# Ledger of designs, part 187: peptides against a protein of PDB entry 4JHK

Target 1, 212 residues: chain A of PDB entry 4JHK
Amino acid sequence: EDYKIQSFDLETQKLLKTALKDPGSVDLEKVSSVIVDQSLKDQVFSREAGRICYTIVQAEAKQTNGSVFRRNLLNRLQQEFKAREETRKRSTQEWVCLVSFICNIFDYLKVNNMPMVALVHPVYDCLFRLAQSDALKNEEEVDCLVLQLHRIGDQLEKMNVQLMDELFNLLRDGFLLQEDLSSMGRLLLLEILEFRAGGWKLSDTAQKYYYS

## One batch from the design tools (peptide; made by RFdiffusion4, then SolubleMPNN)

Design b2_p30_4_s3 (from b2_p30_4, 13 letters changed)
Fold by OpenDDE base, seed 3:
Structure b2_p30_4_s3 (fold): chain B 212 residues (1-212), chain A 30 residues (1-30)
Amino acid sequence: as target 1 above (212 residues)
Amino acid sequence: MEQLEKELREKSVSEWEELAPLELKELEAA
């Protein structure tokens, strides 16, 4: 199976593949660090890393009944989250990768088929940060915001509808009132407003309009 | 709005620290 790890060097790819199949034979702390590091640098990987993480978690649980990988992964992710503002100041790219990765983990690492409650507020915090005026003027941040809402918005709303309402109030205000939005940014905000209004679904016509 | 966002920022870290260990155990049991 393709886990989209082509961005890693061959040695690291081998490490990851081994972790996926035989997690007990590798340093899972190192594996978790590698995954987080790459997720902060590669947007494509950050969006897909959740699947890799899930597989490793399941493999370790099955093989050794261990949770070394998951523990290290979440601890590192928490550290990165705590430093999110500094990350944003340093690199918008790393910031949006971080958000993407957190959302991806939220989406894949479920407990009893439910999202981790511990991640709900952190995810919302990230999205609220992306919904601030200083972020909405940056198309890269708008792209990230809209993408995550497309992927996990319905799940997040189920966890806390009040926060989602507040978030979308900000997005609506941004769409209507903020002057320095890019044309694409404004279009994306409109689309996501309509997306939620439609029950987190987009009509075929709308899909074509916004993404074709 | 400002107050809510501030509270969210503060709670997001503290609750994560509080809840993650508990949920990790739950994940292990699942």
Scores: peptide ipSAE 0.375, ipTM 0.887, DockQ to the pose 0.731
Fold by OpenDDE base, seed 2:
Structure b2_p30_4_s3 (fold): chain B 212 residues (1-212), chain A 30 residues (1-30)
Amino acid sequence: as target 1 above (212 residues)
Amino acid sequence: MEQLEKELREKSVSEWEELAPLELKELEAA
């Protein structure tokens, strides 16, 4: 399996690889910290980190019946979430990485094959923030919003259709009424509106754009 | 709508803190 950890130095790559196979032999608190830190810096990694995290969680559970990694991961993630507005003010890039990472964790860390209920409102809160007028004018934030909705929108809707309806009311209003959207931003909003209306099914073109 | 968003922001952190430990126990049992 390729976990796409090329952005790390070789020593850290080795650490992560060991954590994936023999978690009991490494400092899992350090591993969780490294993953979160990198997820805030690298969008490619942030959208892939969930799979890595899930694998480590499962490996630790099987090997030692432990949950050190998961506990540390979620604690750190919650801390970052609490500071999300400060992160956004400091760096749009880190903010969208944070959102991507939270959504990715939501997607991969299942409880009884269901998304973590604890993450539903936090994820929606992030998406609602991205749907505000001040965020919609930023193409990077729109891209993040649309990407997450493509990946986990159907799951989120199943968890709370009311919030999804409200979110898309904002997106519709943004598309129709907001004048300072970029051309690409406007196109992305239109696409995601149509995507949901079509039952959350990706077109071939969209599939290529977002996942290749 | 605005009220819903406000409530969402207020509940998001507290609910996460409350529910996450419970769900983690379920993950360990599953």
Scores: peptide ipSAE 0.319, ipTM 0.869, DockQ to the pose 0.729
Fold by OpenDDE base, seed 5:
Structure b2_p30_4_s3 (fold): chain B 212 residues (1-212), chain A 30 residues (1-30)
Amino acid sequence: as target 1 above (212 residues)
Amino acid sequence: MEQLEKELREKSVSEWEELAPLELKELEAA
């Protein structure tokens, strides 16, 4: 399987590949740190990092019945989440990568085939931050917001419909009332409003666009 | 709504810290 790790140097790629196949032979704390670091820098990788993490978690569980990787991953992710406002001030790119990564982890790391309850409010917090007026005027943040809602919106709504309603109230208000939205941002907000109204179902064409 | 968002921001970190260890144990047991 292709895990989209081409952005790493060859040595790190080897490390990750080894972690995927034989997690007991590598420093899983280091691996988790490398994944988080790269997820904050590379948006393409950030989008796929959840799948990589899931595979490593499963491999470690199967091989050693351990959870070293998952524990370290979530601890580091929590640290980054705590510093999310500072990250946003420093770099919009790193901020949207962080949100993307958190949402991707939410999507892939499940308990009893259900999303981690611990991540529900943190994910909503990130999305609410992206839905504020100062963020909606930035196309990069709107892109991130809409993309995450396309990917995990239905799951999030199942966890807390009230928060989703409130979130979309903000998006509706942004679409209708905010004057400094970009043309693309406005179109994206309209699209996501219609997407939820349609029951979170994408056409085949739309699916290819958002998941390619 | 603003109050809801404020509460969300305030509790999100604490809930994560509280619930994640419990869920990890559940994953190991499943």
Scores: peptide ipSAE 0.323, ipTM 0.869, DockQ to the pose 0.745
Fold by OpenDDE base, seed 1:
Formats: sequence, C-alpha cells, structure tokens
Structure b2_p30_4_s3 (fold): chain B 212 residues (1-212), chain A 30 residues (1-30)
Amino acid sequence: as target 1 above (212 residues)
Amino acid sequence: MEQLEKELREKSVSEWEELAPLELKELEAA
C-alpha cells in the first residue's frame, strides 16, 4: 500500500517503511516526531497522516502488544496543541496543518470504532478558534475549518451536540454579520451551514452550486 | 456561549492529559 511518504528523504522513508512493517526494530519516538514535524509543514500530508499512524499503531500492537508509538504520537501532538496560539501567531499555514492533523488523528485513531474521547474537546477547541472573527477573515483558516467539518463534523456532533450548536452559531453570525470575510469565505460558510442542515450531506443542487 | 468556549479552552489540555492514558483499548482505523 502506498502511504504517500515521498516528501521525506530516503533515510526517513526507510525508517517509516520499517516502522510500518517491523515497528519493534526502530525508535518509535523518533518516528512519531518525524510524522508530526512533517504534518506541521505539509498540509497534504497532514490530511493523510492518520492512515500511516493507524498502520503503525496496529503493527506495534500485533507485534509486541505495545503502544509506544501511540503514546509518543499523542504526547507530541498534545505539546503542539498546547502551543497552538503561538503557532498560529507564527504561521497560519502551520496552524491549519496542526488542526488538520489533529482532526485527522481523531478520524483515524478510534477505539472500538468510536473516536477517542480525549480528543473531542481539543478538536472542538481548534474549530472554535477557527470560528472566531479574527480567523474567519483569513480564507486559509476558513478553508481548514470547513474542510474539517466536512470530514468529521457528523462524528463530532454525535460526541457533543451542544458544542456543535454553539460552533455553528458562531459560523452563522460570521456569515451574517462579519464584514471583512472574503467572497469565497462567505460562500464556504454558507455551504457548511447548509451541509449540516442537510444532515451532513450535500444535495446535488448544492454540490453543483458550490463546487462546479 | 462565551463562557462555554472559555471553559472548553481551559479544560481541553488537562482533560486530554487525563483521559488519553485511560483509553487503553486497541485503536482502530476509520
């Protein structure tokens, strides 16, 4: 299976491939750090990194019944989360990559086919931050927000409908009241409002209107 | 709403630290 690791150097690719097949033979702390580092720099990778992480977690569990990788991954991710405001200040790109990666991990690393409860509030916190007026004026942040809601919104709502209602109140207010939104940003907010209203599905008409 | 958001921000890190180690069940992919 292709895990799209071509963005790494050859040595790191080898490390990752070994981790995927024989996790007991590599430094899984280093592997987790490498994945997080790249996810913060490459949004395409951050959107897909969950699959790699899942495979490594499964491989380690099967091989040694261990959880070194998962533990190190979540610890590093938590460290980045704690520093999220500083990251946002430094680089919008790294910030949206961080959010994307956290949401991706939320989506892929499930326990008994359910999301990790520990990640629910952190994910909502990220999305609420993206829904603030100072973030909504930035199209890159709006793109990230809307993308994550498309991917995991239905799951998040099942975990906490109150938070989802509050989040969408912010999005509605942003759409209706905020004047410094880009045209595309406003369009995306409208689309996601309709998306949830439609049961987290796009009608054929809406699909053509927003994405043709 | 603002109070809810504030509480969310305040507890998100600590709750993550507290709950993650307790979720000891095998992880699965979506």
Scores: peptide ipSAE 0.304, ipTM 0.852, DockQ to the pose 0.457

Design b2_p30_4_s4 (from b2_p30_4, 13 letters changed)
Fold by OpenDDE base, seed 4:
Structure b2_p30_4_s4 (fold): chain B 212 residues (1-212), chain A 30 residues (1-30)
Amino acid sequence: as target 1 above (212 residues)
Amino acid sequence: MEELAEKLRKQAIEDWEKLAPKELAELEAS
């Protein structure tokens, strides 16, 4: 399989390729750190990173029945999560990349084809943070929020419908009451409200309205 | 709503901290 790792230098590319095929022969803590670092500054890589991480997890499980990579990955994500407010203040881009990456990990790192329960609250916390008034006024944050809900909203709802209801209460209130939303932000909020109301899918008419 | 957000934050932090090797093993077994 081909993985989009062209943004890394050749040495790092070799490291990642080796991790994908022979994880026992590399420093998996270093590999996890490299992936997280790049995912925090490159949104294009973030989605690919989830796929890469899943492949490494599978390879390690098959090779040694180990979980060193996943443990190191999640530990690093824990550190970034704890510092998320500081990250948000420093760089909106890094913040939305962090959220995107956590959501991608949730989406790709399945256990027996099921979502990892331990990631449910962290994911919801990130989405709730994006749903606060100070974040909804930023189009980049709204875009991130709506994108993640499109990708994993149905899965998250199955894990905890009460939290999803509360999240969408915030989004509804933002759409109806917040005055400093951008035109695109307001449009995106309306779209995602209708998306969930329609069972996490859009009608043909709605799709044409929002994306034509 | 602010109270809920705070609860979620605390729970999220707690959940991250529980991701020890034993917890990961349990996840794999599920």
Scores: peptide ipSAE 0.311, ipTM 0.782, DockQ to the pose 0.548
Fold by OpenDDE base, seed 2:
Structure b2_p30_4_s4 (fold): chain B 212 residues (1-212), chain A 30 residues (1-30)
Amino acid sequence: as target 1 above (212 residues)
Amino acid sequence: MEELAEKLRKQAIEDWEKLAPKELAELEAS
């Protein structure tokens, strides 16, 4: 498979490619660190990073029946998650990248084609944080929230419909009651409310209205 | 809502901690 890793220098690209083919021949802790670091800076890459991570996990499992990469990856994510409030205060961009990456890992790093149950609550926690009033007033956070729900909302709901209901109660209240939402933020909240109501699908009419 | 958020955070941390090497190995074996 081909992966979009041109944002890295050539040496790092080679490292990643080797990890994909022969994970036992590289420092998988370093690989995980590099991927996380880049994902915390680039939301676009974080999506691709999910695919990369899954491939490396599978390759290592097949080659050595090991889990060094996944262990290091998840340990790093745990550290970042624990510090998420500080990250948010320091940089909204880094915060939304963190959320995006965690969600993408949830989406791609499946076991037997099933989501990792252990990531369900962390993902919901991040989304709930984005759904708080102080976050909803920031368009960048709303963008992130809506994007993740578009990507993995249906999967998350299958894992815990009660939490999804609670989350969307917050979004509804934000849409209806919060005064300091941006016009675009309010529009995005409306769209995602309709998106879920439509079974996590957008009609052609709605897509044209919101994204044309 | 705040109570729920706090419970979620606590549970999230607890769930993260379950991702120890042993648990990861079990996930791959399953």
Scores: peptide ipSAE 0.324, ipTM 0.785, DockQ to the pose 0.638
Fold by OpenDDE base, seed 1:
Structure b2_p30_4_s4 (fold): chain B 212 residues (1-212), chain A 30 residues (1-30)
Amino acid sequence: as target 1 above (212 residues)
Amino acid sequence: MEELAEKLRKQAIEDWEKLAPKELAELEAS
C-alpha cells in the first residue's frame, strides 16, 4: 500500500514506513507527534494522516495487542484541543488544520466500523466554535466547517441529532442574520443547509449551481 | 446558545480526559 509521505524528510519517512509495518520496533510516541505536527501545517495531509493512523493502530493491535500509538495520538490531540483558542488567535490556518485533523481521526479511527464515541463531543465542540459569529466572518473557517460537515456530518448526526440540530440553528442564523459574511461564505452556508436538508446528499442540479 | 457551547466544551474536555489506556481498551472492546 502506498502512503503519501513525501513531504517528510527521508529519516522520518523511514520511521513512518517502519511504524506501518512493524510498530513494535519504533518509538510510537515520536511517530504520533510527527504526524500531528505535519497535520497542523497541512490540511490536505490531515486526510492521509487519518488513514496512516488507522493503519498503525491496526498494525500495533495485531502485533502486540497494544494501543501505545493511539494513546499518544489522542493525548497529543487533547493537548492541542485544550489550546485551541490560543491556536486560533495565533493562526487561523493552524486552527482549521487542527479541526480538520480531529475530524479526519474521527472518520478513520473506528471500532467495529463505528465512530469513536469519545470523539463526538470534541468534534462537535470544534464545529460549534467554527459556527460562532466571530468565526463565520472568516471565509477560511467557513470553508473548513462546510468541508467537515460534508465529510462526516451524517456520521455525527447519527451519534447525536440534538447537537446537530443546534449546530445548524447557528448556521441558519448566521446565514440569515449575520451581515459581515463574505459572498462565498454565505453561499457555502446555504449549500450546507440544503445538503443536510437533502439527507446529506447533493443533487446534480445543486452541484452545478454551487460548484460549477 | 452560549450556555450550550460552554456545556459542550466542558463535556468535550471531560471526554478527552477519559481517554486513558483502560478506557481506550474498553472502547476497543465495545
Scores: peptide ipSAE 0.334, ipTM 0.788, DockQ to the pose 0.542
Fold by OpenDDE base, seed 3:
Structure b2_p30_4_s4 (fold): chain B 212 residues (1-212), chain A 30 residues (1-30)
Amino acid sequence: as target 1 above (212 residues)
Amino acid sequence: MEELAEKLRKQAIEDWEKLAPKELAELEAS
């Protein structure tokens, strides 16, 4: 499999490859830190990091019945989550990468084929932050918000429909009432409103209209 | 909605802080 780790130096690539195949032979705390650090800097990697993490989790479970990697990963995510406002202030790019990564972990790291309950509130909190007026005016944040809802919105709704209703109330109000949205931002909000209204589905024609 | 956002942030932090390392690793599994 291609895990898209070419953005790392060769030594780190070797570390990651070893973690994927023989996790017991490497420092899994270091591996988790490396993955989180890169996910905050590289949006492309951030989008794919969930799959890498899942593979390492499965490999460690199979090899040693351990959970060192997952524990360290989630601990680091907790730290980054707590500092998310500072991250947003420092760099919009790092902020949306953080949100993307948390959502990717939610999407890929499942227990008994179910989403992690522990991540439900953190994910919603990030999405609610993106749905605030000061974020909706930034197209990069709207892009992130809409992308995550396309990827995991249906799963999140199953975990807590009340929070999803509240979130979409904000998005509706933003679409209808906020005056400083970009043209693309407004279009994306309309699309995601229609997407959920259609049962988290969109026709091919509509998809092309909004994204082509 | 600002109140809800703050409540949600607080709840998210509390959820993580209540989890012991083992509980976090096992994702609150019994």
Scores: peptide ipSAE 0.334, ipTM 0.792, DockQ to the pose 0.473

Design b2_p30_5_s1 (from b2_p30_5, 15 letters changed)
Fold by OpenDDE base, seed 5:
Structure b2_p30_5_s1 (fold): chain B 212 residues (1-212), chain A 30 residues (1-30)
Amino acid sequence: as target 1 above (212 residues)
Amino acid sequence: SAEEEMEQLDKELKEELEPESLERIKKLLS
């Protein structure tokens, strides 16, 4: 399978591939750090990091019944999450990458085929932050918000519908009341509002309208 | 087992991350 690790140099790619196949033969702490670091810099990779992480977790579990990688990964994730406001201040790009990464981990790193409950509120925290007026005026943040809701919105709603309702109240208010949205941002908000209203589905006609 | 370890880690993460997130959300919603 293609895990989309092309953004790494060849040596690092080899490290990651080895971790995927034979996690016991590499420093899994280093691997986790590399993945997180790159996820904060590369939005494309950040969006795929969850799948990679899941595979490594499964590989380690099968090989040694260990969880070294997962522990290190989540510890680093915790650190980055705690520093999220500083990250946003420093770099919008890194911030949206962080959100994408957290959401992707939520999507892929499951326990007994269920999302990690511990990640639910952190994910909502990130999405609520993106739904604030100062973030909604930034198209990059709106892109991130809408993308994550497309990916995991239905799952998140199942975990906590009240928070999802509150989130979408903010999005509705942003769409209706905020004047400094970009044209694309406004369009994306409308689309995601319609998307949820349609049961987290978009008709072919609507898809064509918003994304043609 | 690996599964049990995952569940334990989930609980630990909840303890460490959820309170901060909840407070942040409350502030954002106020």
Scores: peptide ipSAE 0.023, ipTM 0.454, DockQ to the pose 0.852
Fold by OpenDDE base, seed 3:
Structure b2_p30_5_s1 (fold): chain B 212 residues (1-212), chain A 30 residues (1-30)
Amino acid sequence: as target 1 above (212 residues)
Amino acid sequence: SAEEEMEQLDKELKEELEPESLERIKKLLS
């Protein structure tokens, strides 16, 4: 499988590959730190990091019945989440990468084939932050918001429909009332409103209209 | 077990992160 790790140096790539195949032979705390650090810097990797993490978790569980990697991963995620406002102020790019990463973890790391309950409200908190007026005027944040809702919106709604309703009320108000949205931002908000209204699905015609 | 540890981590994250998230969401919606 291609895990999109080309952005790492060769030594780090070797470390990650070894973690995927023989996790007991590497420092899994270091591996988790490397993954989180890169996820905050690289949007491409951030979007793929959940799958990598899932594979390492499964490999460690199978090899030693251990959970060192996921423990360190989630601890680091918790730290980054707590510092999310500082991250946003420092770098919009790192902020949207963090949101993407936490959404990927939500999507891939499940307990008994169910999303981690503890991540539901943190994910919504990130999405609500992206839905505020000061964020909606930034196309990069709108892109992130819409992308995550396309990826995990249906799962999140199943976990808490009330929060999803409130989130989309903000998105509707932003679309209708906010004046400083970019043309693309406004288009993306309209698309995601229609996407949810259609049961988290879009027709082929609508898909071409918004994304071709 | 690995499952028990994951459940414990889930509980810990919920206890530490959820209250802050809920409070912030409520404030944003007020």
Scores: peptide ipSAE 0.026, ipTM 0.467, DockQ to the pose 0.738; fails the geometry check
Fold by OpenDDE base, seed 1:
Structure b2_p30_5_s1 (fold): chain B 212 residues (1-212), chain A 30 residues (1-30)
Amino acid sequence: as target 1 above (212 residues)
Amino acid sequence: SAEEEMEQLDKELKEELEPESLERIKKLLS
């Protein structure tokens, strides 16, 4: 299985590969730090990091019944989440990477085949932040918002439909009322509104309209 | 078990992360 770790240097790649296969032989705290750090600067990686994390968690559990990796991972995630506003102010790119990373972890780290309840409100918090007027004017943030809703919107709604309704009220208002949206941003908002209205699915006609 | 540990971590994170998130959401919606 390809975990898209080519962005790392060779030594780090070996570290990650070893963590995936024999987690007991590496420093899992270091591994978690490396993954989080890379997820904050590489959007492509941040979108896939959850899968890597899930695999390492499962590998450690199977090998030693340990949980060192996920404890360190979640601790670091908590720290980054708490500092999210400062991150956004410093770098939009790092901010959207953080959101992508959190959403990806939500998607992959399941408990009893269910999302971690602890991540529900943090995820919504991030999405609500992206839905504010100052964020909607930035295509990079709109792209992130729409991407996450495509990926985990249906799951997230099942966890809290009331918050999802409130979120989409903001998106509707942004689409209709906000003047400084880019053409692409406005198009993406319309698409995601229709996406949810269609039960988190795109019709063939809609797909052609928005993505052809 | 690993599953039980994950559930425990979930509870711990809920206590630490959820309150802050909820408060922020309330502020954003006010």
Scores: peptide ipSAE 0.028, ipTM 0.449, DockQ to the pose 0.823
Fold by OpenDDE base, seed 4:
Structure b2_p30_5_s1 (fold): chain B 212 residues (1-212), chain A 30 residues (1-30)
Amino acid sequence: as target 1 above (212 residues)
Amino acid sequence: SAEEEMEQLDKELKEELEPESLERIKKLLS
């Protein structure tokens, strides 16, 4: 099983690998902090972090029936979420990584195979923020928004269709009315509008058009 | 159990994060 941890130094890689296999033998608070820190810096890792977190949670549960890692992870996530506007101001890259991370956690860290209800509104908050005019003009933010909607949009809609409708109203307005969208940004918005309209599916032809 | 703890954490996170998120969303939608 490949967890995409090559961006870490060897010592940290060892720490993470140990956490995955024997969580009781490591400082799980430290592990959670390391994962969050790297998720804010590394886009690839941020998108993969959920799977790592899930595995550690399961490993700890199996080993000791504990939840130290999950608790620390979510506490740190809460802190980062609260500071999201400052993060966005400081670094668009870190901001989109944060959003990706939150969405990834939503996607992987489930209770009884169901999404955590507590994460629904935070995820929507992030997506709504990305759907504002000042964010839609930035391709990096649009990329993030569209990517997350592709990944978890159907799940989110099941949790709250009203919020999804409101979100897509903003996206529609952005697509139709906002003048300073890049060509790619506008294309991506059109694609995601079509994607949802098609039941969160795209035809092969559409897929080729937008992504080939 | 681990499942119960997860549910409790979910509840706690909801209580702590959801209000802020909801207010933010309301502002964004207004």
Scores: peptide ipSAE 0.028, ipTM 0.452, DockQ to the pose 0.849

